# Designs tried in a protein design run: peptides against a protein of PDB entry 3PUK. Part 111

Target 1, 227 residues: chain A of PDB entry 3PUK
Amino acid sequence: ERGLKSVVWRKIKTAVFDDCRKEGEWKIMLLDEFTTKLLSSCCKMTDLLEEGITVIENIYKNREPVRQMKALYFISPTPKSVDCFLRDFGSKSEKKYKAAYIYFTDFCPDSLFNKIKASCSKSIRRCKEINISFIPQESQVYTLDVPDAFYYCYSPDPSNASRKEVVMEAMAEQIVTVCATLDENPGVRYKSKPLDNASKLAQLVEKKLEDYYKIDEKGLIKGKTQS

## One batch from the design tools (peptide; made by RFdiffusion4, then SolubleMPNN)

Design b2_p13_8_s3 (from b2_p13_8, 6 letters changed)
Fold by OpenDDE base, seed 3:
Structure b2_p13_8_s3 (fold): chain B 227 residues (1-227), chain A 13 residues (1-13)
Amino acid sequence: as target 1 above (227 residues)
Amino acid sequence: MLYTNEELDELLK
């Protein structure tokens, strides 16, 4: 299948499950709100079992320790998710799991990364960013999970200008992850009226695409595609 | 607490 859901699943399988797979080893997987939605959109429980996941847990809920098993954290790089991870491993005497593999859905800010490094570095076997910050809905349709995006983009209150910029940046980053997942560097088209929101977002996306492909893993600049 | 298989299926629907 060539649909967006299958592409997303293949990327997760390669970037996450193949990366931490050990023959005969089962892991507990910890999910947050976004990654729960993401996985539910592109796989089934049977698929996760085939990848060596025995149990899925919500990272926000209180959980009993399973000290003999390693944990796979597939989470968003947010303070809330990171704080929950830190509670699992922050205490020397109260580690919930044997070790941790961490896969972030997007770029993890230095502040959060440093916080993890300072407290839990010895327990972490892997820490990677996989750049999937969207939810596939259909073969060619996706959604962005940006809280309050509508409110801040269309608020007439000037006091919301700074929050609007933050929201626009977040949306642009997520769109870039779609392009990266599809291995595309498209030209950006937009409707400029009645508000300049679309134009501003387009400019942010174009800039971020340029930055992404300039510093890609191979150091190669991918030319623009007409997709 | 670990989810039951039924609960997991509901999460992934």
Scores: peptide ipSAE 0.017, ipTM 0.545, DockQ to the pose 0.021
Fold by OpenDDE base, seed 4:
Structure b2_p13_8_s3 (fold): chain B 227 residues (1-227), chain A 13 residues (1-13)
Amino acid sequence: as target 1 above (227 residues)
Amino acid sequence: MLYTNEELDELLK
């Protein structure tokens, strides 16, 4: 099946589970709000079991230590998720798990990365960005899960201009991850009226696509594909 | 053991 959900799952399987797979080893998987939604959209618990995940837990909740097991953190690169991770490994005497594999759904800011590295580098076996920051809804439909996006994009209040830009950038970044997941560099089409929001977003997406393919991990330079 | 996607979400609530 070539649906977006299947593509997303295959990418996660390859980028996350295959990357940290060890024969005979079971892991605890820690999810945040976004990755819970993401995995729920593209896989079942049975799929996770097949990938060596014995238990899934919410990273935001207080959890009992399982010191003999390694943990797979599939999380968003947010201060909240990172702080929860740091609580799990920040103390040498109170490590909740044996070791950590960290997979971020998007670009992790250097500030957060450095904070992690400084606090618990010895506990980390992997730390990677997989660039999936969208939720597949249907074969050709996805959502971005950007809080208050509607409000800031359509607020007539000029005081929200800066926040609107932040939201637009976040949305554009997430759209780029869709394109990356699909291995596409599409032409972006938009409706310019009645507001310029779509135009602005399109421009941001195009710019970020250019940047992405410039630094593509696969070293591939792609031209525009059909949208 | 059969879990639906909805059940997966519920397990984390």
Scores: peptide ipSAE 0.015, ipTM 0.518, DockQ to the pose 0.022
Fold by OpenDDE base, seed 1:
Structure b2_p13_8_s3 (fold): chain B 227 residues (1-227), chain A 13 residues (1-13)
Amino acid sequence: as target 1 above (227 residues)
Amino acid sequence: MLYTNEELDELLK
């Protein structure tokens, strides 16, 4: 049985590297905080070299232009990461790379997408969402890497109720990407006491799974799996 | 900031 790390790597290879690969072409890859952790969890530098990546750069850091090379941006759909991308391609005179391939780890909001389109559409060769918003730890273990999730979920302060809901929604979305990556539509199980956190999260996951699997990749309804 | 091969190997091992 193939571990979760292998499944994640295979999905990234197919959705990202195979999608933009050209024979004999090397690319610079730009990563943010999340995608650095993601790739570190499921591949080695040698694997990336085999996929035509010569150099990896942190998108948040100042970088020297390499105008003769194309850039592969594997990033989260956040204002911070998008703003860094826009600085690389927002001006014709200040383009750091020859062209861009953009792969988002999750759904990119229309506001961010429109901002990209308005500023540098001519420089973009690909723009896709690949729906991997979790970190595989072991064969059957993953983490969501949501900052302050523990604080908001277990805070005794009632003023954090709204933030707790936002965090729960985000976690549920990430869990759905795990199920999608595994090609599963499971029944959700949880421990109810002492807090209702697990119950609330389970309900959100079930709802989002239902929405996601209304139409599968082939345009068909996918039923519940035995898992 | 360019990562060296050694740095990348450490990050992606």
Scores: peptide ipSAE 0.018, ipTM 0.549, DockQ to the pose 0.021
Fold by OpenDDE base, seed 2:
Structure b2_p13_8_s3 (fold): chain B 227 residues (1-227), chain A 13 residues (1-13)
Amino acid sequence: as target 1 above (227 residues)
Amino acid sequence: MLYTNEELDELLK
């Protein structure tokens, strides 16, 4: 069994780097908070160099233009990251880079996508979603980057019920990306006591897995696997 | 600029 880190790296290599790679071409890569953590968990700087990345920049920071180089944006589909991208390419006279390749870690909402399309479409060479929204920790262990998840899941305050649902949805979506990365459609197991949080999360995951594999690229429904 | 993974993580904090 290949370790989760290696599987994640392989997927990123194939879906991102191989997709935009041109022989002899170097790119600047822009990362956000999540993708920095993600890459840090599954690769080394030398690996990125081998994939044709010469410069890595924080998308949130002010950066000097390098107009002769293309930029690879590996970012989360968040308003903050998208806004930073838009600032890089929003003005014809102020484009920071020659062109952009955009790879989102998850589904990009139509609102954000339309905003990008309206302002920067001519500068974009690729725009894809790779569906990796988790951080591998060990060969068989991963973590989810969901802010305040613990607080809302275990808050006794009824006023947090709506927030709890949002957090659980986010967690479920990320878990589905793990399954997708592993090419697995597992049966979800959980401990029902003392709280029903695990049950609720499991149901969300199962539903999202069904939806995901129902509309897969091959139009096939993947059967349940042992995992 | 080229960073280590740790350095890059610190930059994003």
Scores: peptide ipSAE 0.016, ipTM 0.591, DockQ to the pose 0.024

Design b2_p13_8_s4 (from b2_p13_8, 6 letters changed)
Fold by OpenDDE base, seed 5:
Structure b2_p13_8_s4 (fold): chain B 227 residues (1-227), chain A 13 residues (1-13)
Amino acid sequence: as target 1 above (227 residues)
Amino acid sequence: MLKTNEELDELLK
C-alpha cells in the first residue's frame, strides 16, 4: 500500500515502537483523543499487539495501577494530556506503571516539558517528539484536528481575530507535520479567496517549514521539494 | 520550543 495511512503507520512503527522496543517486553499504551483517532486511522489492534502492546488505555480515564509494566505514552503535547501523565507518575508512592516512554505527536512547549522534568524525570526512559499531528483519511487525503477552526476562520466578528490567528497557527503546525511525515519541503500553493485566510495560512506554513527543517529530526536543512 | 530528541534526552538527565 502506497497510501498516506501506510506511510503514517510506518513512521509510527519506526519512531515509536522500534525506538522503545525491548525483547520479550510488553507495554501498556496510553492514548489521548487525537492519538486514538490517529492509530485507528492507520492500524488495527492486531498490529499493536505485534509491536508489544498488551493493552490500550485512555489517558483521560481512571485506570488501575499495573506497577510491574512499563507504559508507552503516545500523546499530544497538551496541558490536559500532560496533566494526566503527571498524575500517573507524580507521586513516588502511587506510580501507576514501572516507567514511562513518552512520544509526543508534536513539539512539546518548554513550559510543559519543564513541568514534566520537575515532577517525574526519573520515571521517564525516553521522551521524543515524532511530529505527526494529522489524521490520514485515504491515499492522498488528510484531516486536521483543530477545534472550531471553521467557525473562527469564517467569523465576521472582529472580536474573534485573535482566536482566528491561534487557529491558523495550529493548522499550520499540523500541515508542517504532514510535510515532515512525507519528508517534503514544498513550495506552498493556494487559491485566493475573498478572504485572506488561504494566503495567511500559506505564509504561516512556509515560515514553520523553514523553522522545522533548520533542526528537524535528522538535523538537516532540506531544500524545497515539489508541491 | 524546537528541540532535537537528543536535547530532550539530555534535559531529562
Scores: peptide ipSAE 0.073, ipTM 0.740, DockQ to the pose 0.790
Fold by OpenDDE base, seed 1:
Structure b2_p13_8_s4 (fold): chain B 227 residues (1-227), chain A 13 residues (1-13)
Amino acid sequence: as target 1 above (227 residues)
Amino acid sequence: MLKTNEELDELLK
């Protein structure tokens, strides 16, 4: 059986690289903090070269213009990453690349999307959401990218209750992307002690799974798979 | 609101 890393790489290859690939064309790829970790976990530089990527750049850093090359932005849908993209294409005089292909790791909020559309829609050749917001570690292991999740989930301070809920929502969303990547709709199991965090998280995951499959690309509701 | 990839492409046209 192919490990989780191979499954993630296959999904990225089909959803991102195959989607924008043109024969004989090289692209510059722009990554943020999360996608750098993601690609590092499931591929090598040689794999990216085979997919037509000539160089990888950090979206947060100042970069020299390469106006004759197209850029592939594989980024998270965050204000920070979007703002960096807008600096590259926000004005005709500031265009660093010939055109952009944008692939978001998760659903892009309408507010961010509208900001992109209003500023540089003509520079964008493709914009897609691929729904991978986790890091594969081993064949059956993944990690979530939720800052301070441990602190808020296990904090004894009642003042952190609202922040705990936000963190749990973020965790649930990322778990759903794992299920989507594996094409699974599992029954969720959890250990309840010592805190009710696992129970609450399980309920959030189940709800979000239902919502996801109702609005998937095929418009099909997938039944429960074996857990 | 969740959008399909097709909807995203249409919004950019």
Scores: peptide ipSAE 0.100, ipTM 0.750, DockQ to the pose 0.720
Fold by OpenDDE base, seed 4:
Structure b2_p13_8_s4 (fold): chain B 227 residues (1-227), chain A 13 residues (1-13)
Amino acid sequence: as target 1 above (227 residues)
Amino acid sequence: MLKTNEELDELLK
C-alpha cells in the first residue's frame, strides 16, 4: 500500500511535469500558498530540479522578469492567484516570462478562466486542472485548505448558515480530490455527535463523488470501494 | 460543470 504522499507526488509528476516537459528546457515554477504547502509535503527541491524546474517563486511576491524562460504556474484557482498571474502576463507591460503553463489544483471557475482568456490567452501554452486540493500529512491523513472551516462549521449563529454551507461544499470538493487522486470511490463513513455536520459533509461528498465519476478524466464509472 | 483539459486548451486558442 503506497502512502498518500507518494501517490500525490506521482500524480503531480504525471499530470504537471510530464505534461509540459521538453527536453533540455528549464522552467520557473510559480507557486501560491496552497501549492507551496502541497509540494513541500510530498517532494524535495531536488525532485523539482529533476523535473526541470530551475527555481521556484512565490506568485504573490513581486518578481523580476525572466523573459527568456517559460513559467510553470502550479496554483489554486483563486482570484488572488489568478490576479497575480494576470499581473505577470495580462498587462500592457512586458511579460515577466516567455510563456506560461498553468496547472490548477481544482476546477477553475468560468469567471476566472474567462478573465485569463481575455487577458493573456496567447501567452498560455497549456491550461490544465489536476484536481489535487488537499495536503497529505501522513500515509492516510490529509488536511484541507478551507479558511475558517472550523469557525463556520461549529458556529451556533444561524446567520452563518450560508457560509457554513459554502465551507462544507469546499471541504467536500477537496475530499473528492483525495478520492480522485487515489482512484477510489469509497463508501463514506462518518461519526456524528451533537451536530449533523459530519452527516451533511458525508452526503455532499457522496454526491460529488457520483458527479465526479460520471465525468471523470478516464470516463469510467466506478463502484464503491473500501477505504 | 467540469471542463476537460482538452476543452480548456481549446478555449485558450
Scores: peptide ipSAE 0.039, ipTM 0.714, DockQ to the pose 0.694
Fold by OpenDDE base, seed 3:
Structure b2_p13_8_s4 (fold): chain B 227 residues (1-227), chain A 13 residues (1-13)
Amino acid sequence: as target 1 above (227 residues)
Amino acid sequence: MLKTNEELDELLK
């Protein structure tokens, strides 16, 4: 069995690079904080060169235009990353690149998508969600990227309840991307004590798994697997 | 809420 890192790389190669590949064409790739960590965990720069990436740029930084080249945005569906993209292609600024291919690491909320659509749809050649929102550490180990998760999950302050829900949703979504990447629909097991956080998270994961497989691009409904 | 990649492409046309 191949390690999780290899599986993740294979999925990225298929879903992103093969999807937008044009023979002889080089692209600039834009990464955010999460995707920088993600790619660094499962590939080398030489691998990216083989996939037609000439240079990697940080989406958060000010960049000089390269108007003759197309850009591949591999980014998380966050307001920050989307805003940076919009600065590159929005009507208020000069377009930094010839065109854009956008690949989101997770589901892009309608609000963000509509913002993109309204501003620069004509500049976009491809927009996809690839559903990889975790960092592979080892063959069977991954980490979640949810800021302040510990604080809100264990905060005794009732005023943090709404934020706790947001964090739990984000965690559940990232777990689902692991399942999707591994092509599994597991039954969720958890320890309920001392807090009910695990139970709540389990319920969210199960619901999101159902939604994901119900609307899967292949139209397949997977039964529950044991993992 | 969830969209297929084909749906996303169609929305951008």
Scores: peptide ipSAE 0.081, ipTM 0.744, DockQ to the pose 0.818; fails the geometry check

## One batch from the design tools (peptide; made by RFdiffusion4, then SolubleMPNN)

Design b2_p14_3_s1 (from b2_p14_3, 5 letters changed)
Fold by OpenDDE base, seed 4:
Structure b2_p14_3_s1 (fold): chain B 227 residues (1-227), chain A 14 residues (1-14)
Amino acid sequence: as target 1 above (227 residues)
Amino acid sequence: EEPEFDERSKKYYK
């Protein structure tokens, strides 16, 4: 396969499935709303089976315990998803699965991370943050998963200003995850509009890109690339 | 199997 979908799948395969793979072992995979969309965009159930996933479950739903199986949580670092995880493993007597592998699609806030560590650390075999916070649609095209992004970005209501900033930050973060995934440092261009949303977003992206490449694993600042 | 908590990933976040 060519394009962004293939790149994203390869990233997930390497960062998640290969990381927790054990020969002959099957896992239950728990997904949230975002990761359901993400995986649906770049793979099929048959692909997941090949990666040792026997079944996928929605983390938000009540699920019957399968105590003999390990669970792979591929989830967003949100309070909702984390709370669902905590319900699965928070009680020693009521663990739904044998153990957990957790892969967050983005940075997990310290508050959530510490909460997990404090309550469920003994049940967790692996906990990693992977930087995939976008949905691939087409070759070199991706969709941002930011709730109400359009509404807040284009709202003329000043009461939405704070929420707009939060949305812009989230969008910028997701754009940077695309760049990181593709190993690109693009020049940012925009068209000015009355609300100057594009300019604001561009500035956030540029800042985050700079930060990313300054602190990347290689410790190398890459020049601007053409995207 | 001993549980393993990875350190926080810093490569994408400052």
Scores: peptide ipSAE 0.024, ipTM 0.601, DockQ to the pose 0.514; fails the geometry check
Fold by OpenDDE base, seed 2:
Structure b2_p14_3_s1 (fold): chain B 227 residues (1-227), chain A 14 residues (1-14)
Amino acid sequence: as target 1 above (227 residues)
Amino acid sequence: EEPEFDERSKKYYK
């Protein structure tokens, strides 16, 4: 049985490490809060060493330049993570590394993407969006990484309605990334609650799954699967 | 090596 952890690791290995691998080359890997949790859930430091990572660093921390080494940024497409990247490469005098490979865990908004392109495109050898925005816990269990999800989803305050929608959208997107990682198009099952949050989330997931598989790189629309 | 910067997820082009 392929555990979700192994599937996630295989996806990261193929989409990130194999994509930027060069024989005999070591890289420094920069992680943010989410990707630290993600990698910690599905691999060990020894696994990263085998993939040509010499050291992992937190992107949010001040770091000493290692100008002779290339950097692998495996980060979420957030303003905070992007700003930290831009500090590393924004000016010639401030370049901390030789070059950058960037892998976003999800779609990077055009505003952030364009900001990167305008500021430091010459330093970037690869910029790719991958679809992994969840934390695997067990073989078929994962944790959604949506801040304050519980608070907003279960708030009876109408003033939080807009925030609730944003949270639901983020959760739905993460669930779709799980399906994409597993190469499955599940029939969504849920238990309705008084606030009907489960139904709303299910609808969002179904819509996003439909959109994803219509554009599948294989040119095939996959039927509903069990998950 | 030429930089490859424009690899976007195709699922968002709809």
Scores: peptide ipSAE 0.032, ipTM 0.625, DockQ to the pose 0.539; fails the geometry check
Fold by OpenDDE base, seed 5:
Parts: structure tokens; C-alpha cells; sequence
Structure b2_p14_3_s1 (fold): chain B 227 residues (1-227), chain A 14 residues (1-14)
């Protein structure tokens, strides 16, 4: 059986490292909190070295310029991570790196995308979105990165209904990215709970899967593979 | 080397 970790690594290798690879070129890789966890879950430093990464840096930390090297940003499409990137390249005289390759773990909102274009376009060699917004734990186990998901999903307070919906939407999106990564369209199974959150999430996942595969490169909706 | 911004996640632009 194909372990989820290996699948995720292969996806990252193909979508990120192979995409920006240049013979003989080493890059500094910038990670945020999520991508640090992601890479730690599916690869070793030796693997990254093989992909031409010399050093891994935390995007949130103050870093010394290495102006002769290009930087690979593998980051979440969040204001925080984007702002850190912009600080690295916002000033021509204070650019920390020679150039940037940006790979977002998910869709980057137009507001952030446009902000990047307006500020740093000349420094960017690549800016792509990939669909990896989950942490692989085991062969068939993954963890979602949705802040406060537990709190809102299990809140009995009706006032949290709108927030619960937002959280459920985010969870569904991340589940779909797992399916996309695995090239699967599973039948969604759930256990009924008092709050019926599982049913709601299942419906959202099914809807998003349908939407995803309708506009996929194949132009076809894949049949349900397994529950 | 020109910047490449054209590839966006299609699922969000259905």
C-alpha cells in the first residue's frame, strides 16, 4: 500500500522541487509553521539536500541576507507568511536573496496574490499553488490544519453557528486536497453524532470533490473509489 | 528569467 507520507513527498518533489530545479544551483528554503510540520512528516534533511536545498530557514524569524542565493518559499497562503516574504523582497536595496520561487500549499487569495505581484514581481521566478494543506501521519491518516476546529465544531452555542460553518468549509477544503493528492474520489463515510457535524462535513466534502473533478484537467468526475 | 504567475489552482475558479 502506498503510504500517504510517500505520496505527499512525491507530490512535493514533483510540484515544487522538480519545478524550480536548476542544475548546480542550491537554494535556501523558507518554511512557515505548517510547511515545517509537513516536510518534517514526510522527508528528512538528506532528502532536501538531494533536491538542492542547502539550508532551511523559518520565514517568521529575522534572517541575515544571503544575496547570492535564490530562495524557495514553501509556505501557506496566509497574510503572515506573505508579509514575511514581502519583507524579504520589499526593498531593492534590502533583498535578502537573489530571487524567489514561491509555492503555496493551497489557493492564494487574490488580495495576497496581487499584493505580491505589486511589490515583488521582479524578484519572483515562480509563483504556484499546490494542493497540500494536510499533515500525513500514517499510511491512511492525516491531520487537518484548521485553527479552533475542535472548539467551534463541538460548541453547543448557537452563536457559533456561523463560525462553525467557516471551520467546516476549511476542513472540507483540506480533505479535498488529500483526495487530490491521492488522485482519489472516495465515498465519504461518517458516524452520526449529536451535533450532526460529521454529516455536514461529509456533504461539504462531496460537493467540493465534485467541483474539483469537474474542472480537473481530465474534465471528468471520477467515480467513487472507496468509502 | 521572467516571473511566472499564471498557474492558479483551478478548483477555486470554477
Amino acid sequence: as target 1 above (227 residues)
Amino acid sequence: EEPEFDERSKKYYK
Scores: peptide ipSAE 0.031, ipTM 0.629, DockQ to the pose 0.549; fails the geometry check
Fold by OpenDDE base, seed 3:
Structure b2_p14_3_s1 (fold): chain B 227 residues (1-227), chain A 14 residues (1-14)
Amino acid sequence: as target 1 above (227 residues)
Amino acid sequence: EEPEFDERSKKYYK
């Protein structure tokens, strides 16, 4: 069994494909850099066909309009991906697709969300956020999508301290989404050498996990488990 | 079909 990969696929199937599924309807799916890697890690093209996806397109590329088909956007809540979406639907005369279903891989900032709502609300059928901000590698292994993480975490330049903190925060957020996906509240383990980065990251993860489970849908607080 | 924007992720880490 592909443990984590299967869990991620099941999550996407339930949260995205089943949510917007209509009998006999095919959709074009738009992906960004992260979601391309994510889907590639946990499914095949045949799986997507079974879910009613006829073709996959890169959101960053110029694409020909297919005005009779609805589009499924599975994208990261970034300015770049949002701007590309807005280009597809921002003009009444230049809509590339019939309508849009948007699924973000994480919480979309209110600024971006409001920008979408103000510009394209009439074209959007669904806009949901799902918590999948990691790439499954093995049954119990994943990688984080945090650009320049290595550079900033190990930079000897004090001027990068603020950037390092931002990177650490982003990493912690993504780790929490893994735990949420697996329904786990792990006791965090780390090695602190050569810097205190691992300790800081562990503290951030623990704090965010506590917050997540305190305000979860059931209002339940799960005790720490072993990972 | 009206747009549905109410299914937002929890802001536990924002």
Scores: peptide ipSAE 0.028, ipTM 0.618, DockQ to the pose 0.553; fails the geometry check

